# Ledger of designs, part 249: peptides against a protein of PDB entry 3JWR

Target 1, 323 residues: chain A of PDB entry 3JWR
Amino acid sequence: TRELQSLAAAVVPSAQTLKITDFSFSDFELSDLETALCTIRMFTDLNLVQNFQMKHEVLCRWILSVKKNYRKNVAYHNWRHAFNTAQCMFAALKAGKIQNKLTDLEILALLIAALSHDLDHRGVNNSYIQRSEHPLAQLYCHSIMEHHHFDQCLMILNSPGNQILSGLSIEEYKTTLKIIKQAILATDLALYIKRRGEFFELIRKNQFNLEDPHQKELFLAMLMTACDLSAITKPWPIQQRIAELVATEFFDQGDRERKELNIEPTDLMNREKKNKIPSMQVGFIDAICLQLYEALTHVSEDCFPLLDGCRKNRQKWQALAEQ
Target 2, 298 residues: chain A of PDB entry 3JWR as posed
Amino acid sequence: TRELQSLAAAVVPSAQTLKITDFSFSDFELSDLETALCTIRMFTDLNLVQNFQMKHEVLCRWILSVKKNYRKNVAYHNWRHAFNTAQCMFAALKAGKIQNKLTDLEILALLIAALSHDLDHRGVNNSYIQRSEHPLAQLYCHSIMEHHHFDQCLMILNSPGNQILSGLSIEEYKTTLKIIKQAILATDLALYIKRRGEFFELIRKNQFNLEDPHQKELFLAMLMTACDLSAITKPWPIQQRIAELVATEFWEQGDQVGFIDFVCTQLYEALTHVSEDCFPLLDGCRKNRQKWQALAEQ

## One batch from the design tools (peptide; made by RFdiffusion4, then SolubleMPNN)

Design b2_p19_5_s4 (from b2_p19_5, 11 letters changed)
Fold by OpenDDE base, seed 2:
Structure b2_p19_5_s4 (fold): chain B 323 residues (1-323), chain A 19 residues (1-19)
Amino acid sequence: as target 1 above (323 residues)
Amino acid sequence: SPDEALVQRLLEEVEAAYA
């Protein structure tokens, strides 16, 4: 395609020029081509291209294939969300110095997982999929969409001309796919809620050890969630804009719940209760986000900007909730 | 300490929305 030719021939700017090491990064001003260039830079600067002998054209095609398999009619869970998740992962690995704590296969898997974790997202949650009796709900009982996202990820990785993992040994390939699957499944917030207590307790007791395979898996899951939710850490103008996208998607689901399922939506998905957004954001930060970024900062102090951003946005949302 | 009941309700609401 012309898009592939343009991407493959383009000079990839430095990470410094692209600002992709910044936790404050915004994609709002970036074209689709620039987001793809940023993604190439992430793979390159993490040494993934060199270490796993990726062909440049294959990587370019894979990135474009991933981007194409996100829906354009979904307000939040689209390519830009996946791209921002991957950028936060890159920043956490580089600026947050987590790269030195992980293997190259884990880093490869996390970056692929971050880009792929919401593939073919339909703008509705697992509860809606289940209640609407969607065919996917017959295939999977739990984490319905996350299983689908992984299936889409696997399909793309195995598609002709998209095989970015062809340089891996059979064992490396199997390991990478296992980690990708676990990382994508970990983005189910229900699983995060279930597992986070173990992580926080290990941190609290100073018993956290990345040399333990179980704790490593747990950490990768928590890191995926931290990157997936990283919009809450962004500078306030960026946070507000992303919160509007989330609200739009949730309200669209709520409207569909009324129309298609004849149910009253929850407050978060109820367009009529938009005035509750500030207080709900405070609740979300307190219940879900703060402890995660505190724990992550304990693992690596250089991740503090995520925690600081989350705290600052809590204050901003609280001020709006009090008006 | 945060009201455990309030935290639990918030967790359930968030889980229902994001899961």
Scores: peptide ipSAE 0.071, ipTM 0.777, DockQ to the pose 0.213
Fold by OpenDDE base, seed 4:
Structure b2_p19_5_s4 (fold): chain B 323 residues (1-323), chain A 19 residues (1-19)
Amino acid sequence: as target 1 above (323 residues)
Amino acid sequence: SPDEALVQRLLEEVEAAYA
């Protein structure tokens, strides 16, 4: 395609030029082509292209395929969300120095998972999919969308000309797919809520050890969630804009719940309760985000900008809630 | 505690919205 030719022929700017190592990164000013160039740079600077012998054209095609399989009519859970999740992962690995704690296969899997974790998202949560009796709800009992996202990821990885993992051994391939699946499934916040207590306890007791395979898996899950929720850590103007996108998508679901399912939406999805957004954001930060970024910062102090950003945004939301 | 009950309620609301 013309798009592939343009991407494959383009000079890829440095990570410094693209600012993709910054936790404060924003994609708002970037074209779709520039987001793809950023993605190439992430793979290159993580040594994934070299270590796994990725062909440039194949990587370009894969990136464009992933981007294509996000819906354009979804307010938040689109390519830009996936791209921002991957950028946060890249920043956490590089600037946050988590790269030094992980294997190349784990890094490869996490980056693929971050880009792929919301593939073909429909702008509705698992509860809506289940209650609407969607065909996907017949295939999966829990984490319905996350299973679908992984299926889409696997489909793309196995598509002709998109096989970025072709340089891996059979064992490396199996390991990578296992980690990708676990990482995508970990983005289900229900699973995060279920598992986070174990992680926080290990950190609190100073018993956290990445050499333990179970703790490694747990950490990768927490890291995925930290990147997925990273909008809450962004500079206030960016955070506000992303919060508007989230609210738009949630209100669209709430409107559909009323119309299609005859259900009263939750406060987060109720357009009539828009005035509660600031207080709900404070609650979200306190209940979900703060402890995660605190724990992540304990694993790597260089991840502090995520925690600091979250704290600053809590203050901003609290100030709005008091108005 | 009242705080624990509030946190639990918020967790349930978030889980219902994001899960």
Scores: peptide ipSAE 0.075, ipTM 0.779, DockQ to the pose 0.223
Fold by OpenDDE base, seed 5:
Structure b2_p19_5_s4 (fold): chain B 323 residues (1-323), chain A 19 residues (1-19)
Amino acid sequence: as target 1 above (323 residues)
Amino acid sequence: SPDEALVQRLLEEVEAAYA
């Protein structure tokens, strides 16, 4: 395609020029082509292209295929969300120095997972899919959408001309797919809530050890969640804009819940309760976000900008809740 | 505690919204 030709022929700017190592990064001013160029730079600077012998054209095609399989009519859970999740992963690996704690295979899996974790998202949560008796709810009992996202990821990876993993051995390929699946499933916030206590307790007791395979898996799950929720850490103008996108998508679901399911939506999805957003954001930060970024900062002090951003945004939301 | 109950309700709302 013309798009592929343009991307494959383009000079890829440095990570410094693209600012993709910054925790304060914003994609708002970037074109779709520039987001694809950023993605190429992430793979290159993490040594994934060289170490796994990726063909440049195949990587370009894969990126464009991933982008194409996000819906344009979804307010928040679109390509830009996945791209921002991957950028936060890249920043955490580079600026946060987590790269030094992981294998190249784990890094490969995490980057693919971050870009793929919401593929074909429909702008509705698992609860809506279940309550609407959607065909996907017949296939999966839990983490319905996350299983679907992984299935979409696998479909793309196996599509002609998109096989970025073709340079891997059979064992490396199997391991990579396992980690990708675990990482995508970990973005189900219900699973995060169930598992986070174990992670926080290991940190509190100074018993956390990445050489333990179970603790490694747990850490990768927590890192995925930290990147997926990273909008809450962004500078206030960026955070506020993203919160509006989230609210738009939630209110669209709430409107559908009223119309299609004849149910009253929860406060977070109720357009009539828009005035409660600031207090709900404070609650979300306290209940979900703060402890995660505290624990992540304990693993790597260079991740402090994520925690600091979260704290600053809590203050901003609290000030709005008091008005 | 009242705070624990509030946190639990919020967790349930967040789980319902984001899961």
Scores: peptide ipSAE 0.085, ipTM 0.784, DockQ to the pose 0.202
Fold by OpenDDE base, seed 1:
Structure b2_p19_5_s4 (fold): chain B 323 residues (1-323), chain A 19 residues (1-19)
Amino acid sequence: as target 1 above (323 residues)
Amino acid sequence: SPDEALVQRLLEEVEAAYA
C-alpha cells in the first residue's frame, strides 16, 4: 500500500527527537505516520529489531496492521490509547531503567502486548458484552475482551507479511506468546485488583525478587497495568483531555445501556452525572493508581515521574471537586 | 471509614467500567 511504502521509506527520527523516552509524552500533535515512526523507534532502541532479526518492511506492515485493527469510531480505546500505552512501556523500560531487569523476550512481549492489548475494542466493557449476549460472551467466561484482543493479536502476528516473530526459535516463540497473552489478560482491571495485593505485600516486606518466575510474571502484569493507566500520570492539560475521551466513551456506553438494554448506567457511565467526574477521578486515583505507582517506584526509583504525575493530578481533580 | 467504603464502591465501579 502507499501507506506502507511511505512508512518503510521514511527516516525514523531519534527517540530524543520524538521525545518517546519522556513520561510526559503527548501524541496529540502527532500524525498517524509519526505514531508509526515512534513505534519503529521503540522496537529499534530496545534492540528488538536486531536481536530478533526483524525485517524492516515486515515490522512496518505489522505496525500498520495493528493500527488498522483499532476502531476509529471509539473515543478512547483506539490506536492512540494503544500507542500511548506502548510509549509509557518504552519510557518505563528506558527512562525508568526497567529494561535491565527483564529479558529480551519479556521486553519483546511487553511491547507487542502494549500495542495489541485493546485490538478491535468496541468502546464497551466486558459487563456490556455479557449483558448484551454478544457472541464473544459465549466464547469466554472471564476477561472476554482481553481474550478477544489476544486472539486479534495472534491473528495479526500469523498473517502473511506481518510475522515479526519469524526470527525466533520455536521455544522463544512459545515463550513470547505466553507472555503476550498474560500481559494482555493482565489489562483486565478485575485481574489487577485480584493480584495487586500479593505484589504490594512483597514490596512492603522487602521480599520482592524478580528472579522468582512467579514474581516476574506478577511484575509484568503490574507493569502492563501501570502503562495502561498512565494517562492519569500525564501533565494536567493532557490528563484532562484524555479524561474527556474516557468520559465520552463511557457516556456512549451508558446511552446504549439505556437504549438497548433498558438499564440505568453506573455513575461513571451516566452522562447526567458529568459533574461527579472530578470526585470520581480522585477516588480512582486513591483506589487504583497511587499504590501501583508507589510500588513500581520501589522496584525502580526512576519511575518516580509516574507517581509524581499521579499525585499532581489528584490535587487538580480534588480542587475541581471542591468547586 | 466512610472514605474506605467510598473507595471500595469506587473499586467496584472501576472494575465494572474497565473490566
Scores: peptide ipSAE 0.068, ipTM 0.778, DockQ to the pose 0.242

Design b2_p19_6_s1 (from b2_p19_6, 14 letters changed)
Fold by OpenDDE base, seed 2:
Structure b2_p19_6_s1 (fold): chain B 323 residues (1-323), chain A 19 residues (1-19)
Amino acid sequence: as target 1 above (323 residues)
Amino acid sequence: SQAQREAVKAAILAAIEEL
């Protein structure tokens, strides 16, 4: 395609020029081409292209395939969300110095997972999928969409001309796919809620050890969630705009719940409760976000900008809730 | 061979999808 030709021939700017190492990064001003260039730079600067002998054209095609398999009619869970998740992962690995704590296969898996974790997202949550008796709900009992996202990820990775993992040994391939699956499934917030207590307790007791395979898996899950939710850490103008996208998608679900399921939506999904957004954001930060970024900062102090951003946005949302 | 490696990868993929 013309898009592939343009991408493959383009000079890839430095990470510094693209600002993709910054926790404060915004994609708002970037074209689709620039987001793809950023993605190439992430793979390159993490040494993934070199270490796993990725062909440039194959990587370009894979990136474009991933982008194409996000829906354009979904307000938040689209390519830009996946791209921002991956950018946060990159920043956490580089600026947050988490790269030094992980293997190349783990880094490879996390980056692929971050880009792929919401593939073919329909703008509705697992509860809606289940209640609407969607065909996917017949295949999976739990984490319905995350299983679908992983299935889509596998489909793309195995598609002709998209096989970015062709340079891997059989064992490396097996390991990578396992980690990708675990990472994508970990983005189900229901699983996060179930597992986070173990992580926080290990941190609190100073017993956290990345050399333990179980704790490593747990950490990768927490890191994925931290990147997935990273919009909450962004500078206030960026945070507000993203919160509007999230609200739009949630309200669209709520409207569908009324129309298709004949139910009253929860406040989070209820367009008529727009005035509750600030207080709900405070609640979300307190219940889900703060402790995660605190724990992540304990693993790597260089991740502090994520925690600081989250705290600052809590204050801003609280101020709006009091008006 | 490369073909054997790809066949093994396909089998691994199928097994992982069932987990």
Scores: peptide ipSAE 0.177, ipTM 0.800, DockQ to the pose 0.015
Fold by OpenDDE base, seed 3:
Structure b2_p19_6_s1 (fold): chain B 323 residues (1-323), chain A 19 residues (1-19)
Amino acid sequence: as target 1 above (323 residues)
Amino acid sequence: SQAQREAVKAAILAAIEEL
């Protein structure tokens, strides 16, 4: 395609020029082409292109295929969300110095997973899918959409001309796919809630050890969630705009719940309760976000900007809730 | 060969999709 030709021929700017190492990064001003260039730079600077002998054209095609398989009519869970998740992963690996704690296969898997973790997202949560009796709800009892996202990820990875993993050995390929599956499934917030206590307790007791395979897997899951939720850490103007996109998508679901399921939506998804957004954001930060970024910062102090951003946004949301 | 590796990878993928 013309898009592929343009991307493959383009000079890829440095990570410094693209500012993709910054935790404060925003994609708002970027074209789709520029987001793809940023993605190429992430793979390159993590040494994934060199170490796994990725063909440039194949990587370009794969990125464009991933982007194409996000829906454009979904307010938040679109390509830009996946791209921002991957950028946060890149920043955590580089600026946060987590790269030094992981294997190349783990890094490869995390980056692919971050870009792929919401593929074909429909703008509705697992509860809606279940209540609507969608065919996917018959295939999977839990983490319905995350299983679907992984299936979409596999489909793309195995599509002709998109096989970015062709340079891997058989064993490396198995390991990578296993980690990708685990990482995508870990983005189910319900699973995060179930597992986070173990992570926080290991940190609290100073017993956290990345050399333990189980603790490594747990850490990768927590890191995925930290990147997936990273909008809450962004500078306030960026946070507000992203929160509006999230609210739009949630309200769209609530409208569908009324129309299609004949149910009253929860406050989070109720357009009529827009005035509760600030207080709900404070509650979300306190219940879900703060402890995660505290624990992540304990693993790597260079991740502090994520925690600091989260704290600052909590203060801003609290001030709005008091008006 | 590369072709043999791709065939094995395809088989592995099929097995993972069943999980």
Scores: peptide ipSAE 0.182, ipTM 0.798, DockQ to the pose 0.014
Fold by OpenDDE base, seed 4:
Structure b2_p19_6_s1 (fold): chain B 323 residues (1-323), chain A 19 residues (1-19)
Amino acid sequence: as target 1 above (323 residues)
Amino acid sequence: SQAQREAVKAAILAAIEEL
């Protein structure tokens, strides 16, 4: 395609030029082509292209395929969300120095997972999918969408000309797919809530050990969640804009819940409760985000900008909640 | 060979899809 030709022929700017190492990064001003160029740079600077012998054209095609399989009519859970998740992962790996704690296969898997974790997202949560009796709800009992996202990820990875993992041995391939699956499934916040206590307790007791395979898996799950939620850490103007996108999508779901399912939506998804957004954001930060970024910062102090951003945004939301 | 690895990968994928 013309798009592929343009991407494959383009000079990929440095990570410094693209600012993709910054935790404060924003994609708002980037074209789709520039987001693809950023993605190429992430793979290159993480040494994934070299270490796994990725063909440039194949990587370009894969990126464009991933982007194409996000829906444009979804307010938040679209390509830009996936791209921002991957950028946060890249920043955490580089600037946050987590790269030094992980294997190349884990890094490869996390980057693929971050880009793929919401593939074909429909702008509704698992509860809606379940209650609407969607065909996907018959295939999966829990983490319905996350299983679908992984299935889409796998489909793309195996599509002709998109096989970025062709350079891997059979064992490396198996390992990578396992980690990708676990990482995508970990983005189900229900699973995060269930598992985070173990992680926080290990940190609190100074018993956290990345050499333990179970603890490694747990850490990768927490890191995925930290990147997935990273909008809450962004500079306030960026945070506000993203929060509006999230609210739009949630309210769209709530409207559909009323119309299609004849149910009253939760406050989070209730357009009539828009005035509760600031207080709900404070609650979300306190209940879900703060402790995660505290724990992540404990694992790597260079991730502090995520925690600091989260704290600053909590203050901003609290101030709005008091008005 | 690369071709053999791809065939094995395809078989692994087929098995995953059956899960």
Scores: peptide ipSAE 0.186, ipTM 0.799, DockQ to the pose 0.014
Fold by OpenDDE base, seed 1:
Structure b2_p19_6_s1 (fold): chain B 323 residues (1-323), chain A 19 residues (1-19)
Amino acid sequence: as target 1 above (323 residues)
Amino acid sequence: SQAQREAVKAAILAAIEEL
């Protein structure tokens, strides 16, 4: 395609030029081509291209395939969300110095997972999929969409000309796919809620050890969630804009719930409850986000900007909730 | 061989899709 030719021939700017190492990164001003260039830079600077012998054209095609398999009519859970998740992962690995704590296969898997974790997202949550009796709800009992996202990820990875993992041994390939699956599934907030207590307790007791395979898996899951939710850590103008996108998508679901399911949406998805967004954001930060970024900062102090951003945004949302 | 690796990868994929 013309897009592939343009991407493959383009000079890829440095991570510094692209600012993709910054926790404060914003994609708002970036073209789709520039987001793809950023993605190439992430793979390159993590040594994944070299270590796993990726062909440049194959990587370019894969990135474009991933981007193409996000829906354009979804307000938030689109390519830009996946890209921002991956960028946060990259920043956490580089600026947050988590790279030195992980294997190359884990890093490879996390980056692929971050880019792929919401593939073919429909702008509705698992509860809607279940209540609408969608065919996907018959295939999976739990984490319905996350299973679908992984299936889409797998499909793309195995599509002709998209096989970025062709340089891996059989064992490396198995390991990578296992980690990708676990990482994508970990983005189900229901699973996060279920597992986070173990992680926080390990941190609290100073018993956290990345040399333990189970604790490593747990950490990767927490890191995925931290990147997936990273919009809450962004500078306030960015956070506000992303919150508007999230609200738009949730309200679109609520409108569909009324129309298609004949149910009254929850406050979170009720367009008429827009005035509750600030208080709901405070609640979300307190219930879900703060403790995660605190724990992540205990694993790597260089991740503090995520925690600091989250705290600052809590203050901003609280101020709006008091008006 | 690369061809053998691809065949095994394809088999692994098929097995994962069944999970």
Scores: peptide ipSAE 0.192, ipTM 0.801, DockQ to the pose 0.015

